# Peptides against a protein of PDB entry 5Z08: the designs that were tried, part 11

Target 1, 168 residues: chain A of PDB entry 5Z08
Amino acid sequence: RQKDEWAKKTSSLMKQLDWFIGEHLGAMLAAEELGGPVVGELMEIDPDDLSAGFNAHGKLKKATSQPDLDRRQRRIDDIWGPQDEQGQAHKRKRGADEALAASAEMRDLIEQLMNKLVEAGGDNSATYVEIPRESAAARFLVRSKVAMFHPNDARRLRLVDFGRDLDD
Target 2, 222 residues: chain B of PDB entry 5Z08
Amino acid sequence: GLPRLIDAIEEASKIPAKRRQTPIKPTIEKLTTHLYTHGASPDSLLRLADLLTLRNHLDQASLAAITRNLYPSSTVSDEVVLRFIGALGHGQLKPTLALQALFLRWLVMVYHLLENPGVLGQVYGVLFDLLDTAAIRPQLCHLLALVTRRKHVRPFRIQAILTLSRQTGGDPNLTGLLRVFKNYYPEIIVGDATKGRASAFKHPDPQWRQHLDEIQQRRSEA

## One batch from the design tools (peptide; aimed at target 2 E79)

Design b1_p10_5_s2 (made by RFdiffusion4, then SolubleMPNN; from b1_p10_5, 4 letters changed)
Fold by OpenDDE base, seed 4:
Structure b1_p10_5_s2 (fold): chain B 168 residues (1-168), chain C 222 residues (1-222), chain A 10 residues (1-10)
Amino acid sequence: as target 1 above (168 residues)
Amino acid sequence: as target 2 above (222 residues)
Amino acid sequence: SAAQELARAL
């Protein structure tokens, strides 16, 4: 009974998390990857807003704003191209694709982190996931205090084990 | 006296410059001269903090001039500090980033006069989360260098500075702050981020400090 | 914050 209730609650939480990733977090992570604001500064990022690009302050560029001289901003301008109707459609599609990619990366990373935590059986040294890059997803989990980097290797990420700190 | 000058400026601040019967500049000059000569009492500091941090019709040059002459005659209350901290960041109702940088510089210069330095430690998270704002980062890192205690040096903040340092190409102010963190935890691996030039966090204005000391001494003799 | 909500949901 209690195990089944726990399993149902866990399943419900995972569904809510998956929904949150897909509906909100993915677009925000994509914005951060594209040089936009850090996740949480803009609560509502429309995928269409991603197409406008961001200035050096993480604010949405207006169509007439001078291109930022920053290399990252040039890359955003290159990514998002001219604001003609065809360019806008390609920009919107790319913004949606980046949000989907960011959502998938976050889901995969959470799954790997949870699996390693379960497999480690309490060995903190075995809980690390090797990450190919410092993604917006990885940074978000660290900022949220959900995950930690290995002190000596920024390619290794683990979940914060809140359960152990209660038993000590 | 100073209260009457503040009253006049408060009333003028409610009215757009084009609708004022008299120009405000002469009154601002009288205020700044008075502040330079006598400093501001705790009560006057609070009123001036509201004028500086709340949206009103005062021009940026006037606000900057008041901030540059904001010498405390005594201590700085928690309430005054919190007004300036609340004015930081991005928002339509917030002061300009240039003015925010002046506020942070002011807090650095008056840090030793705070009634409770611990108040800045309580808002440490708010200050730390603004490190990505390039326009205020130099003064913000300096203030954080003064405020940082062992309790603030957490793994997520270490990582945040390291990440931001990489993203900024090794900002000397971030390197300086990371060195402060390393003083509390020598085992922090900072990699190449600490090999670069670091800010020494020297006093921003030695002449301002000297003049502040003169104002503070006059009060101790009275 | 969304981050705090996620941290509570995890």
Scores: peptide ipSAE 0.008, ipTM 0.284, DockQ to the pose 0.018
OpenDDE base, seeds 1, 2, 3, 5: peptide ipSAE 0.008, 0.008, 0.014, 0.008; ipTM 0.294, 0.281, 0.273, 0.369; seeds 1, 3 fail the geometry check

Design b1_p10_5_s3 (made by RFdiffusion4, then SolubleMPNN; from b1_p10_5, 4 letters changed)
Fold by OpenDDE base, seed 1:
Structure b1_p10_5_s3 (fold): chain B 168 residues (1-168), chain C 222 residues (1-222), chain A 10 residues (1-10)
Amino acid sequence: as target 1 above (168 residues)
Amino acid sequence: as target 2 above (222 residues)
Amino acid sequence: SAAQARAAAL
């Protein structure tokens, strides 16, 4: 009975999280990935505003030359294409696609982090997920104090186990 | 009249208490009595906001007494609001946290008299970032509960409140603010954080409200 | 079990 209630509650929470990622968080994460404001600095990011381009004061820090980062950054140049009406519709579609991609990345990262936490069976050293890059999703989870990087390896991310700290 | 009392207090505020030729306390008492009876005009209110928020040589008891009697006779301008908001937080030039809590309480009590309630929405981030300051958190949560609109309910703020709620053992003011957020987005996952006791954000001082209404009414009849 | 339920819900 308690296990079933817990499973139902967990399922409900996951559905709400999934909704929140898709409806709100994905667009903001996409904006951050596109060199826009950090998630939470821009009050009104309409997914449609992702198409309008962020003004120059978001210093595009030149991401260092590693080749796989190049594919998403090249998509940015495609998103910022010419201002014609057809260009705006394509920009809106691309902005929506980037929001969907960011949503999918956040979902996948959360899933991996949760799975590793369960598989570790209480071994904190085994709870780390290897992340291919420091994504907006990863940064958001760390800023939110939901996840933490390994102290010696920024490619390793784990969930903060709030349950264990209550029993100790 | 009120302007002359403010003049005298402004001049005295420039001088350390030990170097004043005359005690300021009787002048403060006359000011607070006048404020209680007639309220503060917009011009007087701005001058008093400067006296309360800027570093001067007035004692904390005098500043608190002025704040407790700071009845607006009319509307409250954006400039007055911004003086009080600018006085919040940590710093050597900032008022004490106890006085900041009184300012936040005052803003809650005069919220309906703001010329532009939207001004608080514009500084929402500044207010929100102060939630970790325990001494002002109760009044800050109450003010945020009044100010919060759908545009302010963002993922990072939800998570920030959830984190702070865990760290504080479920502060009822934070739980109350989370419930306000959930009213805009019922789908917000708040977990067990909302199952606890929440503040109802009742008016801080019903007698003060009644007296304010009497001052406001007398001005509308004049 | 809880995380498997979470993984199945994503």
Scores: peptide ipSAE 0.008, ipTM 0.251, DockQ to the pose 0.014
OpenDDE base, seeds 2, 3, 4, 5: peptide ipSAE 0.008, 0.008, 0.007, 0.009; ipTM 0.248, 0.254, 0.253, 0.249; seed 5 fails the geometry check

Design b1_p10_5_s4 (made by RFdiffusion4, then SolubleMPNN; from b1_p10_5, 5 letters changed)
Fold by OpenDDE base, seed 5:
Formats: sequence, C-alpha cells, structure tokens
Structure b1_p10_5_s4 (fold): chain B 168 residues (1-168), chain C 222 residues (1-222), chain A 10 residues (1-10)
Amino acid sequence: as target 1 above (168 residues)
Amino acid sequence: as target 2 above (222 residues)
Amino acid sequence: SAAQARARAL
C-alpha cells in the first residue's frame, strides 16, 4: 500500500516535472545558455523571444537592435537572414529548438542522476554523474539545491539525498 | 607633420632593410617623438594600425616602438580596433606574438577612448578562441575582463576556461577572467581553479595612462 | 531509500 502510493506520487511528480521542463523551464534554461538571465530572474521567456538575444545587462533585446556579431549570435544572425517573413519563421523555430534542446538536456540529466542514485545502492561516492559541460540545467539543479557537484570535480554531479537528512 | 613621417615610413616599409638607401631609424624616432608629444589623429591611427598589422619590412623594434608610443589624440575608431583584432592569432601574415601582446595591451590602455566599445563585444568569440595562445594570454584575459558582458558568459566558455586553467596549472589570468564570469553568474562552480592567485587586471602602465590623459586634455582645450 | 523506490517505479 505505502509503496504503491509512493509510486503513484512519484509518477505524478515526474509528469509534473516533465511538463514544467517542457512548458517553462526549457525556455529559461535556453535563455541562460544564450547568456541571458539566470533562471528565475526572468519569470517567463517566450521561446520566440530567445531569438532576439540579450543585451549587456542580460535583458531581452528588442527586435530592432542590431544583431550581435558573437559566434552564437552569428548563428542567430545566420538564421536571421533578411527580415522577411521566412526569416521570422526561422527565427521562431530556432528559439523553439533551443528551448527543446535545453528541455531534453534537463530531462536527460535528471534521468542520469536518478539512475545513478538507484544504482549506487546507498553509496554516495557512486551516485555521481559525469557531465560533459557545466550546463544551465546542471547549474539550475545545483542552485535549486536538488543536486551538488563533487567538491573536487565540477564534472561530477549527484542528487542531494534528502532522505538521509530526514532520518537524522 | 605626422602624415609626412607616416608617408616616409610606409614607403620604407615596402623595401627590405638591406635595400634602403637611408636608415629608417631616425624617421621612426621622429615619429615616436611626435606621437609622444601630440598623439595620433584618427586618420593617422588608421595608417599606423595598417603599418603595425600588415606584413611589411619594418623591424620588430621599430614596430614595438611605434606601438608603445601610439597615443590617440582623440577617439579610437572601430576600424582601428578591427585592424588590431584582425592581426591576432597564428598565421604567416600575422604579426609576431610579442607584437600582438603589445596590441592587446594597447587596446586595454585605450579602451576608454573607443568610439564604440561594443565592437570588441562583437568580436568576443575571436578573442576568446585565442586564450590557448600562452604568449598573448595575459593581455587577452585583461582585455576580455573589460569586454565581458552577461551575453558572453556562456556555459561552454566557462567550461573552456576551466579546462584551460587545469591544463595550464591555474594561470592567474584565467582565474581572473573566471572571476569576472562569476560576477555575472555567482553560481559558476570553479572548484579549485579559483582558489589560486588571480590577476587583478591592473592598468598595464600608469605612466602611459597619465601621459595619454595629458594629450587628451590638450586637445580638448584647443 | 525513497529515491530508490522512485527510480524502480520509473
């Protein structure tokens, strides 16, 4: 009974998390990856707005601002062909693609972190996931106190074991 | 005047030193003296930037002497900046890495006189990709520290600095740049990479700055 | 642990 209720609650929470990642967090993570605001400084980011990029203060650029010649901004600008209707459609699609990519990275990271936690069988040393880079997703999980880096290796990330702190 | 000195040096720069009828050193000394006294106008700066950045037959000591005395009398145009940025990196037509370091140092010292400081932000990727070049890294990190904005602080660049910092045994300039990045993202986990000594990115030459200010002031009063 | 029970339920 309690295991089944726990399984149901977990499944429900995972669905809610997946929804939250897809609908909200992905765009915010994508914005952070693009050098925008840290997740939480900007509450809602339209994926369409991600294409506009961010100014020196991390604020969304107005569509009329000159394209920033940074390499990733050059990719934004290369996708910003002439401001024809097709250019706007490609622009929107790219913002959506960056949000989707960020969502996928977050999902994959959470999955890996959870799998390692299960596989470790209670050995905290074995719960670390090797991350290829410090992503916005990884930083978000750490800022949220959901994950922590290895003290000596920022390439190694693990979930915070909240269960141990409740048994003490 | 300054234009005539530049003309003479431009012509001499086309000719190998052994084939010159007259030594160029006295003309370089006159140029550097003039630059020290009066600075360079925007037009003269552009011409001098071409002399410094394009392959020619001028000796490294002369090029370095010009660069050390390259006081702007007014603002520094985007075009001048882009000449110096375009001269960075590896290549047969590129200036020596020692001269490139002087150019980066110069850009740091004249950063406040740029007509458009944003131009350096536009070429941020070009500058950042040169961080592996040890000979220019100190000045490059200093310039990047001035230029860096939130839009430049990206996860892949953070990781690149962290990786390079490990590979270099914790270069203080990289640690300094990483601290600049942390000002935009305090949550950046730098591990032991920031526990080391960081460069403070102090002004490279306070005396040069003072003399520049004197040149700039004299022009504003004229 | 609650976390192990969670990941077995996935």
Scores: peptide ipSAE 0.009, ipTM 0.256, DockQ to the pose 0.009
OpenDDE base, seeds 1, 2, 3, 4: peptide ipSAE 0.008, 0.009, 0.006, 0.007; ipTM 0.240, 0.252, 0.223, 0.252

Design b1_p10_6 (made by RFdiffusion4)
Pose (drawn by RFdiffusion4):
Structure b1_p10_6 (pose): chain A 102 residues (1-31, 98-168), chain B 214 residues (1-190, 199-222), chain P 10 residues (1-10)
Amino acid sequence: RQKDEWAKKTSSLMKQLDWFIGEHLGAMLAAEALAASAEMRDLIEQLMNKLVEAGGDNSATYVEIPRESAAARFLVRSKVAMFHPNDARRLRLVDFGRDLDD
Amino acid sequence: GLPRLIDAIEEASKIPAKRRQTPIKPTIEKLTTHLYTHGASPDSLLRLADLLTLRNHLDQASLAAITRNLYPSSTVSDEVVLRFIGALGHGQLKPTLALQALFLRWLVMVYHLLENPGVLGQVYGVLFDLLDTAAIRPQLCHLLALVTRRKHVRPFRIQAILTLSRQTGGDPNLTGLLRVFKNYYPEIIVSAFKHPDPQWRQHLDEIQQRRSEA
Amino acid sequence: SVVEALLEHF
């Protein structure tokens, strides 16, 4: 099957993203850098793991967030995540993976 | 003759205007004239794109003059297209929004000359996520309309464009893009973009006809 | 994991 290539590509991409978060983004978020990189990654991992966990239930895809988390503000500003309209302490990913003809 | 002019603009591009031993306006005009007559080669286009995209000491009027006369001889590379794509939106590394509108207009006018038009499809999200920026929205919509293929019409983008249409009170450029979306998915709830400058299109065609000569 | 979740998605 062609499956593990979609796995190989994802494990490879995940590492490239973590490198980018650590090397470039955490430092930008500081203005410590290491702390910012760890929390951003944990948040993205939690965000992505849940989006698929819901499959069809669009309502269950919110994660609790600290009040003034800069990581969520960045992710929302970058249009990779969205706050819940009723309150801003829960967050969901934009659902890039959903496709009509997937 | 053209590379020598670019070499001079590149050097002047590195120092402030008042510290220049010569006014640059005469040299910018020579470049503009040469580009009008002969077009820009693939290599010259790449160098010009760097000058238009990176932060330097060139003034706005000079950059706009260059952009307006950026007729390609032959083709347009991914290297050139991506530099203009990276120049879009807000950020300290990026050019003015006015120049960005000119770059987007230019990409529409040279769309048929790209060596790899699919490259715009590979950055579709970069273009799309910038629709909120009103200063460049009309040009973004026209370019997105040319670039949109079925694989790009995803539910999150459908929803995002609908929300933006409602919040802006109905931008006709957004509804034009939604028309293109509906061509791929008619299930969607319901300006046919014309060429932005016909004289420029005509002048480009004249310059491009030299490719048939040998 | 994220990789496993994406595999489930596909």

Design b1_p10_6_s1 (made by RFdiffusion4, then SolubleMPNN; from b1_p10_6, 5 letters changed)
Fold by OpenDDE base, seed 3:
Structure b1_p10_6_s1 (fold): chain B 168 residues (1-168), chain C 222 residues (1-222), chain A 10 residues (1-10)
Amino acid sequence: as target 1 above (168 residues)
Amino acid sequence: as target 2 above (222 residues)
Amino acid sequence: SVVDAFLKRY
């Protein structure tokens, strides 16, 4: 009975999380990847706003080109093309696509993190997922204290195990 | 009840230990037992915050014992938070740095019960400027790791952490805080300062958390 | 904020 209730609660929570990722978090993550506000500072980012670009302060203003833009951020320059009506529709579509991509990345990352935690059988050293980049998704999980980077390797991420005393 | 215990301790706190007619320790033990069992209401928390933060004649062991058992039964008001923040730093009227570290640890552990978590963000500068105080730095960095938002991550603060990290030989807590800053601004060039061991800022006391949850649950069922 | 809500669960 208790196990079944926990399973149901977990399933319900995962569904709610999936919904939240799709409806809200994906757009916010995409905004952060595009140089927008950090997730949680701006609630309810319209995918349309993703196309407007963000200033260095995370406010909806003109993209200042800073040089070390990751390949995904370089596509922002392509988003800043002329403001024609067709350009706005393409920008909206692109914003939606980026939100979907961010949602998928978050879901995949959570899945990998959970799978590694289960596979590790209690070995904390084996719970790390290798991440190809420091994504908005990864940063969000770390800021929320759900995940942590390896102390010496920022390419390794693991879930914070709240249920086990991390024996040092 | 709890109010009567607080009354007795408040009165005793006005009198030097050597001049008290009765030992206060039994009353402190009753208080801490009551707090452990039932927690403290918002009103009781405020009174206890004053006892803990204002200079009085209570001994450090008693103050520490109260702080370690300071379970909120409900929410924590801005006023209570500000009492503890106001007690931080150096000064003859301030609590000991050891007690301040316990206050910071407490704020970390009750962060989820704050009526307005934004209050800590408003006093961010006060907290940040205390990072040079080694005795409270671990708990202070942990609290800042919870409180930090993009608006707080300023160039001068980045530079301050980097400088302090060099001066301290790479304090893991500062490295951890710098990683939190980098989460808001990935472009922050932290150099070798983030390559070192960083604090994970784990919950300071899982047993305390569990017991807090039990106290909070009993109130929701009442 | 959502982040604050997650941090509140800490």
Scores: peptide ipSAE 0.022, ipTM 0.253, DockQ to the pose 0.049
OpenDDE base, seeds 1, 2, 4, 5: peptide ipSAE 0.009, 0.011, 0.010, 0.007; ipTM 0.256, 0.237, 0.264, 0.251; seed 1 fails the geometry check

Design b1_p10_6_s2 (made by RFdiffusion4, then SolubleMPNN; from b1_p10_6, 5 letters changed)
Fold by OpenDDE base, seed 1:
Structure b1_p10_6_s2 (fold): chain B 168 residues (1-168), chain C 222 residues (1-222), chain A 10 residues (1-10)
Amino acid sequence: as target 1 above (168 residues)
Amino acid sequence: as target 2 above (222 residues)
Amino acid sequence: SVVDAFLKLL
């Protein structure tokens, strides 16, 4: 009974988390990866804003017709093509694709972190996930105090064990 | 009620302890019991912030007891926040560094109840410039870890933390704050300063959090 | 904040 209620509650929370990632967090994470504002500095990022790119200060660039020599902006421009109507549609589509990719990366990272926490059976040394890069997703979880890096290895990330403080 | 208890303490705070006709301790105990049970309204919080931050004749134990029981029943206004921030640092008219550490701890614990969290971002420089003060550094780093945004992460502040980290032998709280800065700028070469133990900035008092949540819930049901 | 909203979901 209690295990089933816990499983249902956990499933409900995971659905809410999945919704939050898809509807809100993914676009903000994508913006951060593209050199935009860090998640939580800009509350709402329009996919169209992702297409305009960000300056070195993390502010929205005005859509300039000139290819900015910045490799990230060039990737954005190579991603988005010329600012014709097709280019704007391709821009919106790729902003949506970047938001979807960021959402998928966040979901996968949370899943891995949770799985490792469960598998570790209370061994804190076994709770670390190896991350291929310091992603916007990883940084967000650490800023949120949900995850922490290994003290000596920034490639190892774990969930903060909130459960231990409940059993003490 | 709470206002009458505050009135009695305000009047007693104007008088040196040796000249008081009645002991204030029983009134402080009634106040702290009331705060623990019901929390403080925004108006009561402002009055209590003035009692805690302004120079008066209250003893340090009484001020610490009030601060430890300073549960907001609702939100925390910008004015209340600014009273506590204005009380930080060195000065003959400022509270003791021990009491300032309790104020910073309180701000960490009530951060989610601020009417405008951005107010702390506006005073970020004032907070940051106090990092050299060892007595308040643990709580100050925790508060800065909550408040820091990309706009605050400047080259001079990165260098200031790196320098202070070297001078302190790698204070875990400074290492924790450097990790927060690195989250905004991954390219920050923190070198050996991040290889050390960093503070996780866990909630300072889980029981205090739980009790705060219970007080907040009772207000949402009323 | 977005962070606070995320933390409330956890």
Scores: peptide ipSAE 0.036, ipTM 0.283, DockQ to the pose 0.065
OpenDDE base, seeds 2, 3, 4, 5: peptide ipSAE 0.037, 0.035, 0.035, 0.035; ipTM 0.316, 0.288, 0.289, 0.310; seed 2 fails the geometry check

Design b1_p10_6_s3 (made by RFdiffusion4, then SolubleMPNN; from b1_p10_6, 5 letters changed)
Fold by OpenDDE base, seed 1:
Formats: structure tokens, C-alpha cells, sequence
Structure b1_p10_6_s3 (fold): chain B 168 residues (1-168), chain C 222 residues (1-222), chain A 10 residues (1-10)
């Protein structure tokens, strides 16, 4: 009975987490990867806004304001093709693709971290996942105090075991 | 006196070098000698800041020589600081990036003489946005290291430095600035970006500092 | 914060 309730609660939490990653966190992570604000500073990033890029302040470049901001935007726009309707559609599509990629990376990282925690059977040394890069996803989990880096190796990440602190 | 030298240079600055009746170089040399010996009063600093930051017909060597000898005899006002900050960046009316680097170096060296050090904190965003300009980055990072407070250490700025550090292959000045940020938030994940060589942000000119101290001491005794 | 919202999911 308790195991079944725990499994149902875990399943519900995982569904909520998956929803949160897909609807909100993915776009914010993509913004961070694109040189935008760190996740949590800019709430409610629309994937369409990712295409506009970020100013040096990590704020969304609104299409309307000052001509000097336009030159840096033009360089990003020049890198990403002409400001024509096709260029805007391609930018929007790219912003959506970056949000999807960031969502997939976060999901995969969480899955790996959870699997390693379960497989380790209480051995903290076996709970580390090797990360190929310091991603926005990895940084977010560590800032959130959900994960921690290995003290001597920033390529190794593990979940914080909250269960152990309750038994001590 | 210093005001008369500034008057002569201001008038000469309105006229192209080829149309001047008299060479300005001897007057610039007199000015720089006077500044080296006595420093500049707050009023003289403001006038000199305008000569250095506003577009005129003075040559770059003269402007650089004035900047290198711009010893304050007293404090530095917010107005003087804002003239130099307003002169930073890209634009047809702005000074050269080489001269802007000298202005930033000057602000670092006189930081302890600012009437209100908080003025630089108010324009922190303007300064921070110029970090991508390689020509001024070393002095800009040093100034930001002095100015940075907890309120300025925002996640978007952390990310901006991290991104720029990756793009530059780990500029030691950016690494130094990240270490300053980490002092306010030890939990900042900077990964390998902080493991590299960092600038220590030492005083850029110890001899200039010593000479400034001598000028400031003479004022306190008068 | 988004972090607090995420932590509330755990």
C-alpha cells in the first residue's frame, strides 16, 4: 500500500516535472544557453522571444527600440540571415528548436541522475553522472540545490540525497 | 596659472591644426607640467574632462598626454566621472578606444578620490555592456572589480561573463571579474572558467599612485 | 522563484 502510494506520487511528480520542463523551463534554459538571463531571472520567456535574442543586459531585445541596439541585433540577424518574413519564421523556428533541445537535455540529465541514484544502492560514490559540458540544465540543478558537483571534478554531477539528511 | 592654460587650449581646440597661427604643443607641455606639479582643481578637472571627451581639433597625442597627467589635487566630482563614462563605447562623436582605455585606467587610479563612488554603481549596466569591446576590456574589468557590489551580481551578468569567457578562450580579466562575483555568491557555478589564470587587478601604475599621494598630501598641509 | 517552484515539485 505505501509503496503503491509512493509510486503514484512519484509518477504524478514526474508528470508535473515533465510538463514544467516542456512548458516553461526549456525556453528559459535555451535563453541561458543563447547568452540570455540565467534561469529564474526572466520569467515567462516565450520561445518566439528567443529568436529576438538578448541584449548585453540579458533582456529581450524588443524589436521597436533604439537604433544602436539595432547594430548588434543586425550582427546576430546577419549571422542568422535577412530580416525578411522568411528570416523571421526561420528565427522563430530556431527559437522553438532550441527550447525543445534544452527540454530534452534537462529530461535526459534528470533521468540519468535519478537512475544513478537508484543504481548506487546507497553508495554516494556511485551516484555521479559524467556530464560532457556544463550546460544550463546542469547549472540550474546545482543552483536549485537539487544536484551537486563532485568536489574535485566539475564534470561529475549527482543528486542531493535529501533522504540521508532526514535519517541523521 | 592653470585656468589661462586651459583657456588657450580650449580656443586652439576649436581650430584645425593646419589653421592655427601658433603651435599648441608648447602650451600642452606647459599644461602637463603644471598638472604634474600641482594637480587639477575640481573646476579645472571638469574643463579638462570636456576637452578630453568632446570632439575637437586636438591631436590624440596631446589628449593622451593630458590624461596621463590628470592628477586631481582634490576630489573628483560626479560630473567629471559622468563625462568620462559618457565618452565610452562606439560612435562618431566618441573618443578613440585607445583614449577610452586611458580614461578607464584613470578612473581606476582615482577611484578613492571620488566624491560619490556610488555614481559608478548607478552606471554599472553601461560599463558592463562594454565588456565585449576587447580594446577596453582589461581596464573595464578592473574598474568593475572595484565597483561591483552584491546588488550588481545578477544571474544574467554571471551568464554574460561566462559566455564571453568561453568566446574569448578565457580572458584572465573576465576570470578575475568572475572571482569577484563569486566572493559575493560562493555558490555561483563558474565551472572551468575560474580554474584558469585570473587578473589580480593590481594598481596599473604604482609611480602614478605615489605622485598622486604627494599632490594630495601637499593640499592637506596648505 | 522558478527554483522554488521546482523544489516544490520534489
Amino acid sequence: as target 1 above (168 residues)
Amino acid sequence: as target 2 above (222 residues)
Amino acid sequence: SVVDAFLKLY
Scores: peptide ipSAE 0.016, ipTM 0.259, DockQ to the pose 0.195
OpenDDE base, seeds 2, 3, 4, 5: peptide ipSAE 0.014, 0.015, 0.015, 0.014; ipTM 0.242, 0.262, 0.268, 0.258

Design b1_p10_6_s4 (made by RFdiffusion4, then SolubleMPNN; from b1_p10_6, 5 letters changed)
Fold by OpenDDE base, seed 5:
Structure b1_p10_6_s4 (fold): chain B 168 residues (1-168), chain C 222 residues (1-222), chain A 10 residues (1-10)
Amino acid sequence: as target 1 above (168 residues)
Amino acid sequence: as target 2 above (222 residues)
Amino acid sequence: SVVDAFLKRL
């Protein structure tokens, strides 16, 4: 029973995370990779404020979603106004493609981090994923205190083991 | 057509105003009217960029009038952009700082029509090093606010803006640019430099934008 | 699970 509830909860949460990555985070990460602002207020958003941003259905409350993208978009809109549909369409398409790529990179990175953690069997030294570059995804996970770099090697990333702090 | 008007102005630009047989002003007015109505093709833009950026005998009012009506009918090539960038700064052969400010304003207003927006990123250093030039700083900061990417936000440039901001008593344009930098690195310790008034870098001329959009729309229908 | 803890901190 508890395992099944846990599995269901984990599955639900993974779906919510996947949704969040696809709908919000991917675009913000892509904006960062494209030399947009850092996924901004997340440094001032207490990790606790991120959790408060999801409704019971895993939807981020609209209010906190894209303030910097919206500020940049508003600034771009304030600078350029409504850009013509075609220039917006190509930029939207490129932005959408980059958002998809960033979403995929984030998903893959999370999957690798989780797989390594499971495979390590409690050995924290074996939980590191080698990252080819310091991506926006990697930086985001570190800033959110979800992941940490190896102290001596910024190419090695691991999940922060939050489970140990619960068992102690 | 536009090419013939440019030809006439190019020839007149080689001759001092006092030695011209005919006043150039009526031809400039025809050019600016044509540009306002139809815009400039890429080829015409290049020719006009040369007229605007190279030292010639055209008066400043004529050059300013051409620049204010320099509506692209299509895209803006890297070559056109580089002509305007090359015209920036101090020098006896360079356009006046007032005209340079108009060029920077123009680049801001046509930035969305650049064939390669990355070209401005390649010359970022050249643009950034001109921030000490007060006469062009407002438009330069606006352009840099569009062009700036993470790769451009370097410690030495952060420090340069902070230093220049202190020296200028907190120029709102520099404060605005520093806020753009802080969007890439929120951890940038700007102290009181960002607490001041910052430029919002709004579109310099909404009417010019609207008219540009009308010119661009006619091309999509042709 | 690390996922739950991750998701609780998200």
Scores: peptide ipSAE 0.021, ipTM 0.253, DockQ to the pose 0.131
OpenDDE base, seeds 1, 2, 3, 4: peptide ipSAE 0.016, 0.011, 0.016, 0.018; ipTM 0.294, 0.266, 0.243, 0.286

Design b1_p10_7 (made by RFdiffusion4)
Pose (drawn by RFdiffusion4):
Structure b1_p10_7 (pose): chain A 102 residues (1-31, 98-168), chain B 214 residues (1-190, 199-222), chain P 10 residues (1-10)
Amino acid sequence: RQKDEWAKKTSSLMKQLDWFIGEHLGAMLAAEALAASAEMRDLIEQLMNKLVEAGGDNSATYVEIPRESAAARFLVRSKVAMFHPNDARRLRLVDFGRDLDD
Amino acid sequence: GLPRLIDAIEEASKIPAKRRQTPIKPTIEKLTTHLYTHGASPDSLLRLADLLTLRNHLDQASLAAITRNLYPSSTVSDEVVLRFIGALGHGQLKPTLALQALFLRWLVMVYHLLENPGVLGQVYGVLFDLLDTAAIRPQLCHLLALVTRRKHVRPFRIQAILTLSRQTGGDPNLTGLLRVFKNYYPEIIVSAFKHPDPQWRQHLDEIQQRRSEA
Amino acid sequence: ELEELRAEAE
């Protein structure tokens, strides 16, 4: 099957993203850098792992967030995540993976 | 003759205007004239795109003059297209929004000359996420309308464009893009973009006809 | 015009 290529591509891409977060983003968030990289990655991992865990239940895809988390602000500003409209301490990913003809 | 002019504009591009041993306006005009007559080669286009995209000491009037006369001879590379795509939106590395509107207008006018038009499809999200920026929204919508294929019409983008249409009170350029979206998915709840400058299109066609000569 | 531009880009 062609499945492990979609796995190989994802494991490869996940590493490239972590490299980008550590080398470039964490430092930008500081303005320590290492702390910012770890929390951004943990947050993206939590965000992505849940979006698929819901499959169809769009309502269950929110993660709890500290009050003034800069990682969530960045992710929302970059249009990769969205706050819950009723309160801003829960967050969801934008659901890039969902496709009508997937 | 053209590369020599670019070499001069590149050097002047590195130092402030008052420190220049010569005014640059006469040299910018020579370049503008040459581009009007002969077009820009693929390599010259790449160098000009760097000058238009990177932060340098060139003034706005000179950059706009160059952009307005950027008629390609032959084709437009991905290297050139991506530099203009990377120049879009807000950020300290990026050019003014006015120049960005000119670049987007230019990409629509030269869309048929791209060596790899699919490259715009590979950056579709970069173009789309910028629709909120009103200063460049009309030109963004026109370009997105040419670039949109079925694979790009995803539910999150459908919802995002509907929300933006409501919040802006109904931008006709947004509804024009939604029309293109509906062509791929008629299930969606309901300006046919014209060429932005016909004389520029005509002048480009004249220059492009030289490709048939050998 | 949109269709023409797409066709020409082909």

